# Peptides against a protein of PDB entry 6RGO, part 142

Target 1, 392 residues: chain A of PDB entry 6RGO
Amino acid sequence: MALKLLGFNQDATCFSVISSNKGVTIYNCDPFGKCFELEKSTSNDEELDFLVEMLFSTSLIAVVDKTIGASKRKKLKIVNTKRKATICELTFPHEIMDVIMNRKIICVVLKSDQIFVYDISCMKLLRTIDVRGEKLKSTSKFRNSEAVGDIGVRVSLSTDNNSILCYSSYSKSDKENAPLNDIVVFDALKCIQINVLPAVHQSNIVCIACSPDGMLMATASEKGTIIRVFKTIDTENDEPILVNEFRRGSRPSRISEMKFNHDNTLLACVGESDTIHIFALPVTTTEADANEDDTLQQSSHSLSSSINGLQYISKGLANRFGKIIVSKIPTQSQQRHVAYIKIPENAKYRIGFPKDTTNTIHICGEDGNYLVYSIPRNEVGPCTLVKSNTFD

## One batch from the design tools (peptide; made by RFdiffusion4, then SolubleMPNN)

Design b2_p10_8_s2 (from b2_p10_8, 5 letters changed)
Fold by OpenDDE base, seed 2:
Structure b2_p10_8_s2 (fold): chain B 392 residues (1-392), chain A 10 residues (1-10)
Amino acid sequence: as target 1 above (392 residues)
Amino acid sequence: AKIEDVEINL
């Protein structure tokens, strides 16, 4: 049977899959097993496509039936899985491309490059962000973007209550083909734009991850060779702060998902390559005032010591056209992965970081494998498989 | 994990 992965919830306690014969199934990770099933509403042999976002370990899911020919691609259903009831049904003017949520906010991304921001507690619309409308103030032509396939607005939301929304926006170029290579940082609760990171890549951004606390974001372009990590809110002299630049590989490969762990010490990426890459972020040792209390020097020789994070103050090369281009970190200072997982070629995988174990990663594959790996702390190398289960 | 029941007040 063809499985399609939908992904993990925010804390990697559950993951969602589409089974061609069963519809949507949600699995609990520990103890491993089915926790919810949504039956196929159509008797047709059509290839099932769904969006399913689960709110943590709750009864709340958002569901979109994206099945081709279904008049449902514009409908968001909010479902209580315990009651097996639709709580709310929203219809949008355009096809739903993505849905993300936390305990405060639901964001709905449309094919029109609109982001609808809702208060989850009452499903009140807080804001409609028109990413094209910001462009149209500069360029009057509605391009029939029918032909530009997989390029659309990408979003990521902090899993905390601060509800920091990062989204890709069109660079302010007079060119009709401005790339989606700006990032906007948005307070989804207050409906305020906090920051704008211009031209973070040379091509369209295809993947964004916000940290759980909303303080960091990771970005990848269509090339998928370089991942950049920025501060979301903090700026230095009104310029974006580039914290890290990671090299995934030398060959172009699409990154489909990135995630931070819960303490912002690790960033994982997965995509079309045979390898999940895990990168170490510099632990900002807050110099907690060394109050003298004598307690045991467990010399946690964290690997932080050898990565002298040269804070390359990215002096934005103000290119002759007045645009701040995020200065590329020198190729020699591009960090590689600290850990990796080999996955089958052409198998789509999803990743999740559990909250309670910062050095553990959950992965699931369209091959029907749910795998738990331990991430090495003190060495660069493969992750160790700790647990495996299969699903259908 | 135990599934938390969440209500939405419309």
Scores: peptide ipSAE 0.370, ipTM 0.906, DockQ to the pose 0.877
Fold by OpenDDE base, seed 5:
Structure b2_p10_8_s2 (fold): chain B 392 residues (1-392), chain A 10 residues (1-10)
Amino acid sequence: as target 1 above (392 residues)
Amino acid sequence: AKIEDVEINL
């Protein structure tokens, strides 16, 4: 049967899938097993499509039935999995494209490029963000909604209570065809825009990951060759801080998902390629005060490869074509992966980082494999398979 | 993991 992966929850303790005969199934990762099933409401041989967002290991899920009819695609259901009951139902003016949440906030992304931000505790609307309305204030021409191909507003939300929302926005260019290549950083609790990172890629952003604490974000364009990591809040001289530029590959390949680990030391990416890539982030050693204490000389030659973080100050060459504000890090300073996992080329995979084991990654495939890998610490190489399970 | 029961007061 065709499985469709929905993804891991925020802490990789559960994942959700669509099984052709059963509807939505949620699996627990440890101990491995089915923990919830949402049965298909229709006996028809129609291709099942759902959005399911889980709230950690709680009884709360958000569900959108995308299978049939424009009405269901506009309806968000909040379901209690223990009670097997819909506790809230919201209907939107447009099709729901994405749903993301944490313990405080639920964000609903519409095909209209609107983001509805709710307080999850009472389902009160806090803000409607109109990404098109911001564009229309800058560009007087409506793009006809019919040309909304596979490129829409992308969102990522911090998994902490600070609720930092990163979303893709249209560049403030007078061009009718402005790409979705800006990032807005938004405090979803206070409903305040914190930062704007303009033109972080040359083409549309198709993948965003926010760090668990909301301090970092990773971005990838439709090319998927370069991943950029930025600070979300901090700026230097009112300019965006580019922390890292990673090379996934030389060949274009779509990145479907990226995730940070819990301590912001690793970034993983997965997509249409046969390889999950894991990148190391520079650990900002806070200079803990060198208190003077005593003698033990043990001569461990730690090869401190001083990765001199060359802060490339962007000398803005004002060429007449739309300012690519992000200084091209020289191709030679683009970091490669530190670890990788080989996956079947034809199987879609999802990734998750467990909270308690920062050097472990969970993956699941539409091939019915749930796999746990150990990430090497001291060498560049393949991850080691630690556990494997199958699901239907 | 134990599933936490979350109540939403609507």
Scores: peptide ipSAE 0.273, ipTM 0.880, DockQ to the pose 0.839
Fold by OpenDDE base, seed 3:
Structure b2_p10_8_s2 (fold): chain B 392 residues (1-392), chain A 10 residues (1-10)
Amino acid sequence: as target 1 above (392 residues)
Amino acid sequence: AKIEDVEINL
């Protein structure tokens, strides 16, 4: 049977799949088993396609039927899985491309490059973000909507209540085919733009991850060779907004998903390659609770010294071209993964980080494998398989 | 995990 992966929920307690015979199935990770099934509404041999976003370990799911020929590609259904009832149906002017949520906000991404932001508690529209319209205010020319390419607005939302929304936007270049290589950081609750990161890659951004707390974001371009991690907010201390640059590989490969763990110490990525890569992030110690006492002289040779070299970009050019945030990090300072998982090349995988175990990763494949791996802390190497289950 | 029942009041 053909399986299609939809992904994990925000805390990796459940994952969703499409089965050609059954429709949408949601699995619980621990104890492993089916927790919900949405029956196939059509008897046709059409390839089923759905968006399903589950709100944590709750009865609430958002569902979009994306099946080819379906008149439902513009309809969002909010479903209670315990009641097996549709709570709400919203119809949009364009096809729904993505749906993301947390306990406060639902964001709906349309093929028109619009993001609809809703208060989840009452499904009230808070904001419509028009990514094309924002470009038109800055540049006279927009991409014709006829570019049938897989390149649209990408979004990620913090899983916390701060509801930090990161989305890809069009470069302010006068080029008709300006890339989606800017990032906007948006407070979805206050409906305020917090930051704009111009030209974070040379090509379109195809993957974004926001940290659970909304303090960090990761980006990957169509090349998928470099992952960049940024602070979402400019800190007063003139600290570089670019925190890390990771090398996934030397060969181009699409990254389909990235996720931070719950304590912002790890970033995982998965895509078309035979390898899930896990990167270590620097722990930003917020200096707040440094109570005085214990003088334990552990000689942490702070690798702080090597970042000092980029001081001399002269103050003068800052005014005309927006902050060149991507100073070329010397290719020598590109960090590699600290851990990895080998996966079948022909199977799409999804990733999730469980809340309670910061060194554990959940993965599931279109091969019908649900796998739990332990991430090594003190060595660079393969992850260790801890648990495996199969699904159909 | 136990699924939390969530209501949206419209």
Scores: peptide ipSAE 0.371, ipTM 0.905, DockQ to the pose 0.852
Fold by OpenDDE base, seed 1:
Formats: structure tokens, C-alpha cells, sequence
Structure b2_p10_8_s2 (fold): chain B 392 residues (1-392), chain A 10 residues (1-10)
């Protein structure tokens, strides 16, 4: 049977799948088992397509049925899984492309490059962000260029209550085909723009991850060869702070998902390649915790030598043309993965980091495998399989 | 995990 993965919830305690015969199924990770099913509304052998976003380990899910007709693709249902009841139904002017949430906010991304921001507690609309309208205000000449193919606004939301929203926006260029290669950082609660990172890649942004605390973001372009990590809020001399530049590979490959672990020490990425890559982030030792454990210093020295290369990057060459060129880390200073997982070729996988075990990663595949891996701490190498389960 | 029951007051 064809399985389609929807992904993990925010804390990797559950994951969602589409089964062609059943509809949407939600699995609990520990203990492993089916915890919810949403039956298909139609008897037809039509390919099922859904968006499902689950709020942590709660009875709350957001559902979009994309299977049938342009009208259903514009409807968001908020469902209580315990009651098996629709609490709320919202209809949008355009097709829903993505839905993200935390305990405070729901964001709905439309094919029109609009982001609708809601207070989750009462489903009140707080803001409509018009990414095209912002482009048009900045560049008076642009016609409504339809989003060509898979290129649209990408979003990520912090899982904490601060509700930091990162989204891709159009660069200020006189060219009719300005790429979606700016990042806007937005306070979704206060409905204010906090920061703008111009031209973070040369091509369209196709993947964004926000850290759980909203202090970091990772970005990847359609090339998927380089991942950049930035501070979201902090700036140096009104310029964006590039924290890391990681090399996934030399060959172009789409990154479909990236996630930070709970303590911002790891960044994982998955996509069309046979490999999940896990990168180590430098722990910013706040001066306060430097006192106790002398023994961990020896392994950190190999990572710290790579940090000294980053201090020279803060001289943003303000080129005379007002383009903040994010200073490219020299290819020699680009970090590789510290750990990896091999996955079947052409199998789509999703990733999640559990809250309670910072060195564990959950993965699930359209091959029907749910796998738990241990991430090595002191060596560069493969992750170790700890647990496996199957689903259908 | 145990599922937390969440209500939305509309």
C-alpha cells in the first residue's frame, strides 16, 4: 500500500501518516502504537492528500483535506481526537500550503504567499502577512507572478511560548523574478517584525527550521548543498549573525525537513538523499557554567578550533550597492556532519527529536519503518539503531 | 505519551 508521511509532532512523541485505504493515522512513539485514525470521506480510489499538524501530545489537530477539489484545499478543520469532533472550520481564499502551530499560535500558509496568524486559544485572527504585498511595496513594478511550481513561502515556528516565526520573503531586486531568499523573523504574539536577513542564499529558500526557543534558525536553498544557521533576534552592527555553515554534500539534493534538538546542540536534515545528516552546533558556554566539569573540555577542543574561523566572518563587506552579502564561510571552514543515518534510496523519511533524550533521534519512512537511533557524542560516525517498529 | 485533552474556547 502507498504510505505518505506527514511528519512528527513538535516533541517527536507522535507521527502522522496517510494510508490509501484508511485515511490519516497517528502513531504514538512510546509505547509504539496507533492512537488516532481519521477515516477517508470518499469511497473513490483517489490518491489521498492531507495536511495534518498535531499540537504536541494533545487531543488537538489541524487537518486540511487536499484529496478532492479546490474547495476542500481551502478548508482548515480543528479536530479534537479524543471526542472525534470538529471544533472549528475555517475557509481561506486560496489553497492551504502549510499549517504550523505551538501552544499559542496557529500559522496558515496559502498559495497566494499569505500567512494567516491566529491565537490558538480562541481562533482569533491576529495578523495577515502578505509576502507578495511586502515585495510590491518595496519594488513598485512587480506583476502577480504566480508561484512557479514547488517554490512558495516557507515557514518555521518556535515550539516555545515566545512564538518566533521565520518565513522566506522576496529579495529587493529590480528583476521580475526576484528569488524567495530573504528571511523575515516575526514575533507572532506581538505581530511585529523583529529582523530581516537579506539574501541568505543565492537561490530560493526551500527549507527553514526554527530552534525550540526561537533563538536560532537553519536555512537551505533548492541546491541543498549548504545549510546556514543564523541568530534570529541578535544582530552585530545591525547585520545578521551567521553562527554556522554546514555542508550536507557536493551534489544538489532537495532538503525536505530540518530540525534542531531540544537544547540547540544538534541540527538534523533529511531529503531526497540516501542519508540523514546530523550536525553539531557549538555550545555557547555562558560564562556561568564554566566552573564544574573539567573532564568534558578535551572533546570540545576539536569543535572549538572550527569556531575561531567564524570570528573573522563578522566583517560583512557592505558592498557599495547596499547588498549585505552574507559573508561566505570559506569552503575549508564548512563543517561536515558529526553523525549520519543511511536510509533506503527513494524512500521519503521524516525526522523528530524527543525532548527527554537530546542524543536520540526518531525517524519514520514511507517504507513503514519507525526507527529510534542513538547519536554518537564523542566520535564522528553512524548512529546506532536502538529500537525499530513497523506500521501500515 | 498520555494524550492531554485540550479545549479551545471559541
Amino acid sequence: as target 1 above (392 residues)
Amino acid sequence: AKIEDVEINL
Scores: peptide ipSAE 0.365, ipTM 0.903, DockQ to the pose 0.822

Design b2_p10_8_s3 (from b2_p10_8, 5 letters changed)
Fold by OpenDDE base, seed 4:
Structure b2_p10_8_s3 (fold): chain B 392 residues (1-392), chain A 10 residues (1-10)
Amino acid sequence: as target 1 above (392 residues)
Amino acid sequence: SKIEDVEINV
């Protein structure tokens, strides 16, 4: 049967799938089993298509039925799964492309490159972000070219209550076909733009992941060869801080999803390749632990070694193209994965990190496999399968 | 996990 994966919820306690015969099914990860079913709205043999976003382990889901006609693709239903009731229905001017939420905010992404930000508690519209309108304000000369094909605004939201929204925006370059290669960092609660990361890739950004705390963001372009991790809020001399640059591979391959673990020590990515890659992030030592060990009075003798200051004359080649941030960051040796999972070729997988076990990853496949892997800490290698279940 | 019942006042 054709399964379509909708993905994990924010804490990887549940995942959602579309089954061609049944409609939407939500599975609980532990104990493994069905927790909710949403029947298909039609008896027709139409290929089912849905967006479903679940709020953690709650009764709240957002549902978009994309199966039938252009009208339904513009409707968001908020459903209480315990009551089996629609709480509200919102209709948008354009097709809904994505829905993301946390305990405070729902973001609805439209095909028009608009992001509607709602207060989840009352479904009040807080902000409409017009990414296209922002482009037009910055690039006063160029027409609304509809994004051709699968290229649209990408979003990620922090899972915490700070509600840091990261979204892709159009570069301010005077090019008619400016790529979606800028990132805007937005406080979704206050409705304030916090930061702008210009030209983080050379091509359109197709995947964004925000850390659970909203302090980090991972980005991947259409090439999917390099993943960049930035600080979201912090800047150095008004320039964005690149924390890490990871190499997924040498060959282009689309990354469909990235996730941070709950302590920001790991970043996982999945996509069209036969491999889930897991990267280690540097542990930011919070300044608090530095204070205890200062008691060792080791008499550091003042070896005055005269390191000759070679003044490397930075020849300022001010090339006219928008400053790719990457040019100022010392070429950090592109780190490889620390761990990996092999997945079946051509199987789509989704990933999630459980909150309670930072070295465990949940994965589910359109092949009907739900798998739990342990991530090695002290060695580079394959993850170990800990648990497996099947679903239909 | 236990499903938390969430109320939204619309």
Scores: peptide ipSAE 0.401, ipTM 0.921, DockQ to the pose 0.834
Fold by OpenDDE base, seed 2:
Structure b2_p10_8_s3 (fold): chain B 392 residues (1-392), chain A 10 residues (1-10)
Amino acid sequence: as target 1 above (392 residues)
Amino acid sequence: SKIEDVEINV
């Protein structure tokens, strides 16, 4: 049977899959097993496509039937899985491309490059963000972007209650083909733009991850060779702070998903390559004032010592056209992965970081494997498989 | 984990 992965929930306690014969199934990770099934509403042999976002370990799911030919691609269904009841159904003017949520906010991304921001508690619309409308204020031509394929607005939302929304926006270029290579940082609760990171890549951004606390974001372009990590809110002299630049590989490969672990010490990426890469983030040792109390020197020799994080103050090369280009970190200072997982070629995988174990990663594949790996702390190398289960 | 029941008032 063809499986299609939908992904993990925010805390990697559950993952969702589409089974061609069963519809949507949600699995619990621990104990492993089915926790919810949504039956196929159509008898047709059409290839099932769904968006399913689960709110943590709750009864709340958002569902979009994206099946081709279905008039439902514009409908968001909010379902209580315990009651097996539809709470509400929202219809949008355009096809739904993505849905993300936390305990406060639902964001709905449309094919029109609009982001609808809702208060989850009452499904009240807080804001419509028109990413094209911001461009149109600079360029009058509606390009019929029918022919520009998988390039659309990308979003990521902090899993905390601060509800920091990061989204890709069009660079302010007079060129009709401005890339989606700016990032906007948005307070989704207050509906305020906090920050704008201009031209974070040379090409369209295809993947964004916000940290759980909303303080960091990771970005990848269509090339997928370099991942950049920025501060979301903090700026230095009104310039974006580039924290890390990671090299995934030398060959172009699309990154489909990135995630931070719960404490912002790790960033994982997965995509079209045979390898999940895990990068270490510099632990900002807050110099907690060393109050003298004698308690045990557990010498956590954190690997922090050897990565002298040269804070390359990225002096933004103000290019002659007044645009701050995020200065590339020198190729020599590009960090590689600290850990990796080999996955089957052409198998789509999803990743999740559990909350309780910062050195554990959950992965699931369209091959029907759910795998738990331990991430090495003190060495660069492969992750160790700790647990495996299969699903259908 | 135990599934939390979430109510929303629409």
Scores: peptide ipSAE 0.403, ipTM 0.922, DockQ to the pose 0.873
Fold by OpenDDE base, seed 3:
Structure b2_p10_8_s3 (fold): chain B 392 residues (1-392), chain A 10 residues (1-10)
Amino acid sequence: as target 1 above (392 residues)
Amino acid sequence: SKIEDVEINV
């Protein structure tokens, strides 16, 4: 049977799959088992296509049937899985490309490069972000809507209540085919733009992850060779907004998903390659509650020393071309993964970080495997398989 | 885990 992965929920307590025979199935991770099934509406042997976003370990799911007809692809259903009832149905002017949510906000991404931001509690529209319209205010020329291949607006939302939305935007270059290589940081609750990161890659951004607390974001381009991690907010302390640059590999490969763990110490990525990569992030000690006492001389050789080289970008060029945030980090300072998981090349995988175990990663494959791995802390190496289950 | 029941008033 053909399985299609939809992904994990925000806390990796559940994952969703499409089965050609059954429709959408949601599995609980612990204890492992089916928790919900949405029957297919069609008797035809058509390839099923759905968007399903689950709100944590709750009865609430957002569903888009993409299988048949342009009309269904424009409809968002909010469903209570315990009641097996549609709470509401929203119809959009364009095809729905993505749906993301937290406990406060639902964001709906359209093929028109519009993001609709809703208050989840009442499904009230808070904002429509027009990523193309924002480009028009800055640059006169549209990308013709017809030649928009697989490259659309990408989004990620913080899983906390701060509801920090990161999305890809068009570069302000006068080029007709300006890449989606800017990032906008948006407070989805206040409906305020917090920051704009221009030209974070040379090509279109195809993957974004926001940290659970919304303080960090990770980006990958179409090349998928370099992952960049940024602060979402400029701190007053003149600290570089680019925190890390990771090398996934030397060969181009699409990254389909990235996730931070719940304490912002790890970033995982998965895609078309045979390898899930896990990177260690520097712990930003917020200096706040360092009470004086315990002088435990743990010689944490602070890897702080290598970032000092970027001081000399002269103040003078800042005015004309928007802040070149991507100073070329010397290729020597590109960190590699600290851990990895080997996966079958022909199987799409999804990743999730459980809340309660910061060194554990959940993965699931279109091969019907649900796997739990332990991440090594003190050594660079493979993750250890802790638990395995199969699904159909 | 136990599924939390969530109500949305539309």
Scores: peptide ipSAE 0.401, ipTM 0.923, DockQ to the pose 0.869
Fold by OpenDDE base, seed 5:
Structure b2_p10_8_s3 (fold): chain B 392 residues (1-392), chain A 10 residues (1-10)
Amino acid sequence: as target 1 above (392 residues)
Amino acid sequence: SKIEDVEINV
C-alpha cells in the first residue's frame, strides 16, 4: 500500500501517516504502536491527502482533508483524539497549505499567502498576516494567483511558549517577480514583527526551521545546496547575524524538512537525496566564571580545535543588481555534516529530535520504517541504528 | 504513554 508521511510531532514522541485503506494513522514512538486512527470518510479509490498537525503527545490534532473538493481543502478541523470528536471547525477563504502549532498558538497558511494566527486555547484570531499585501505595498502589480507554482509562503514556529514565528516573505524589489527570499521573524503572542532578514538566499526559500527556543532559524532555498543559520531576534549593527553556513552538497536537491535538536547543538536536514545530513552548531560556551579551585592535573589532551568563528563583516559592495545582503561566506569556510544517515533514494523520510536524548534522531519513511539512530559525538561519520520498527 | 487530554473552550 502507498504510505504518505505527514511527519513527527514537536518532540518526536509521535508521527503521523496516511495509509491508503485506513486514512490518517498516528503512531507512538515509545512504546511503538498505533495510538489514533482517523478512518477515511469516502469509499472512493481517490488518492488520500491530509494535513495533520499534532500538539505534542496530547489529545489535540488539527486536520485538513485535502483529498476531494475545494470546500474540504478550506476547512480546518480541531479534533480530540480521545473523544474521537471535532471540537471546532474553521472555514477559510482559500485552500490551507500548512498548519503549525505549539501549546499557545496555531498558525494556518493559505494559498493566498495569508497566515492566520490563533490563540489555541479559545481559537480566537489574533492576527491575519498578508504576505502579498506587504508585497503589494512595495509592488503595484498583482501576480495572478494562477502562477503560484509549487512555491508558497513557508513557516516555522518555536515549540516553546515564546511562539516565535519565522515565515518567508517577498523581497521589497520593484521586480514583478520578486522571490520569496526574505524572512520575517514575528512574535505570534504579541503579534509584533521582531526582525526582517532580507534576501537570505538568491532564490525562493522552500524550507525553514525555527529552533525550539526560537533563538535560531535555518533556511534553505530551492537549490538545497547551502543551509544558512541565523539568529532570529539579535542583530549586529542593524544587520542579520549569520551564525553558520552549511554545505549539504554540490548537486541541487530539494530539502523537505530541517530540525534543530532540543539544545540547539545539532541541525538535521532531509529531502529528495539518499542522505540525511546532521550538522553541528557552535556551542556558545557561556564563560562560566573561572572560580579558582583545585589542582587535579589530568592531562586529557582535548584537541580544542578552536573553530575561529570568523565574523565576516559583510562589506556591502553596492553592485546594481538586487543586494544579496548575506555576504557569501567563502566556499572554503562552508561547514560539512558531522554525521549522516543513508536512506533509500525513492523513499520520502521525515525527521524528529526527541527532547530527552539530544544525540538521538528519529526518522520514518514511506517505506514503512521507523528508525532510531545514535549520532556520533567525537567523530565524523555514519549514525548508528539503535532501534527499528515497521508500520503499515 | 499517557496522552494528555487538552480542552479548548471555543
Scores: peptide ipSAE 0.335, ipTM 0.899, DockQ to the pose 0.857

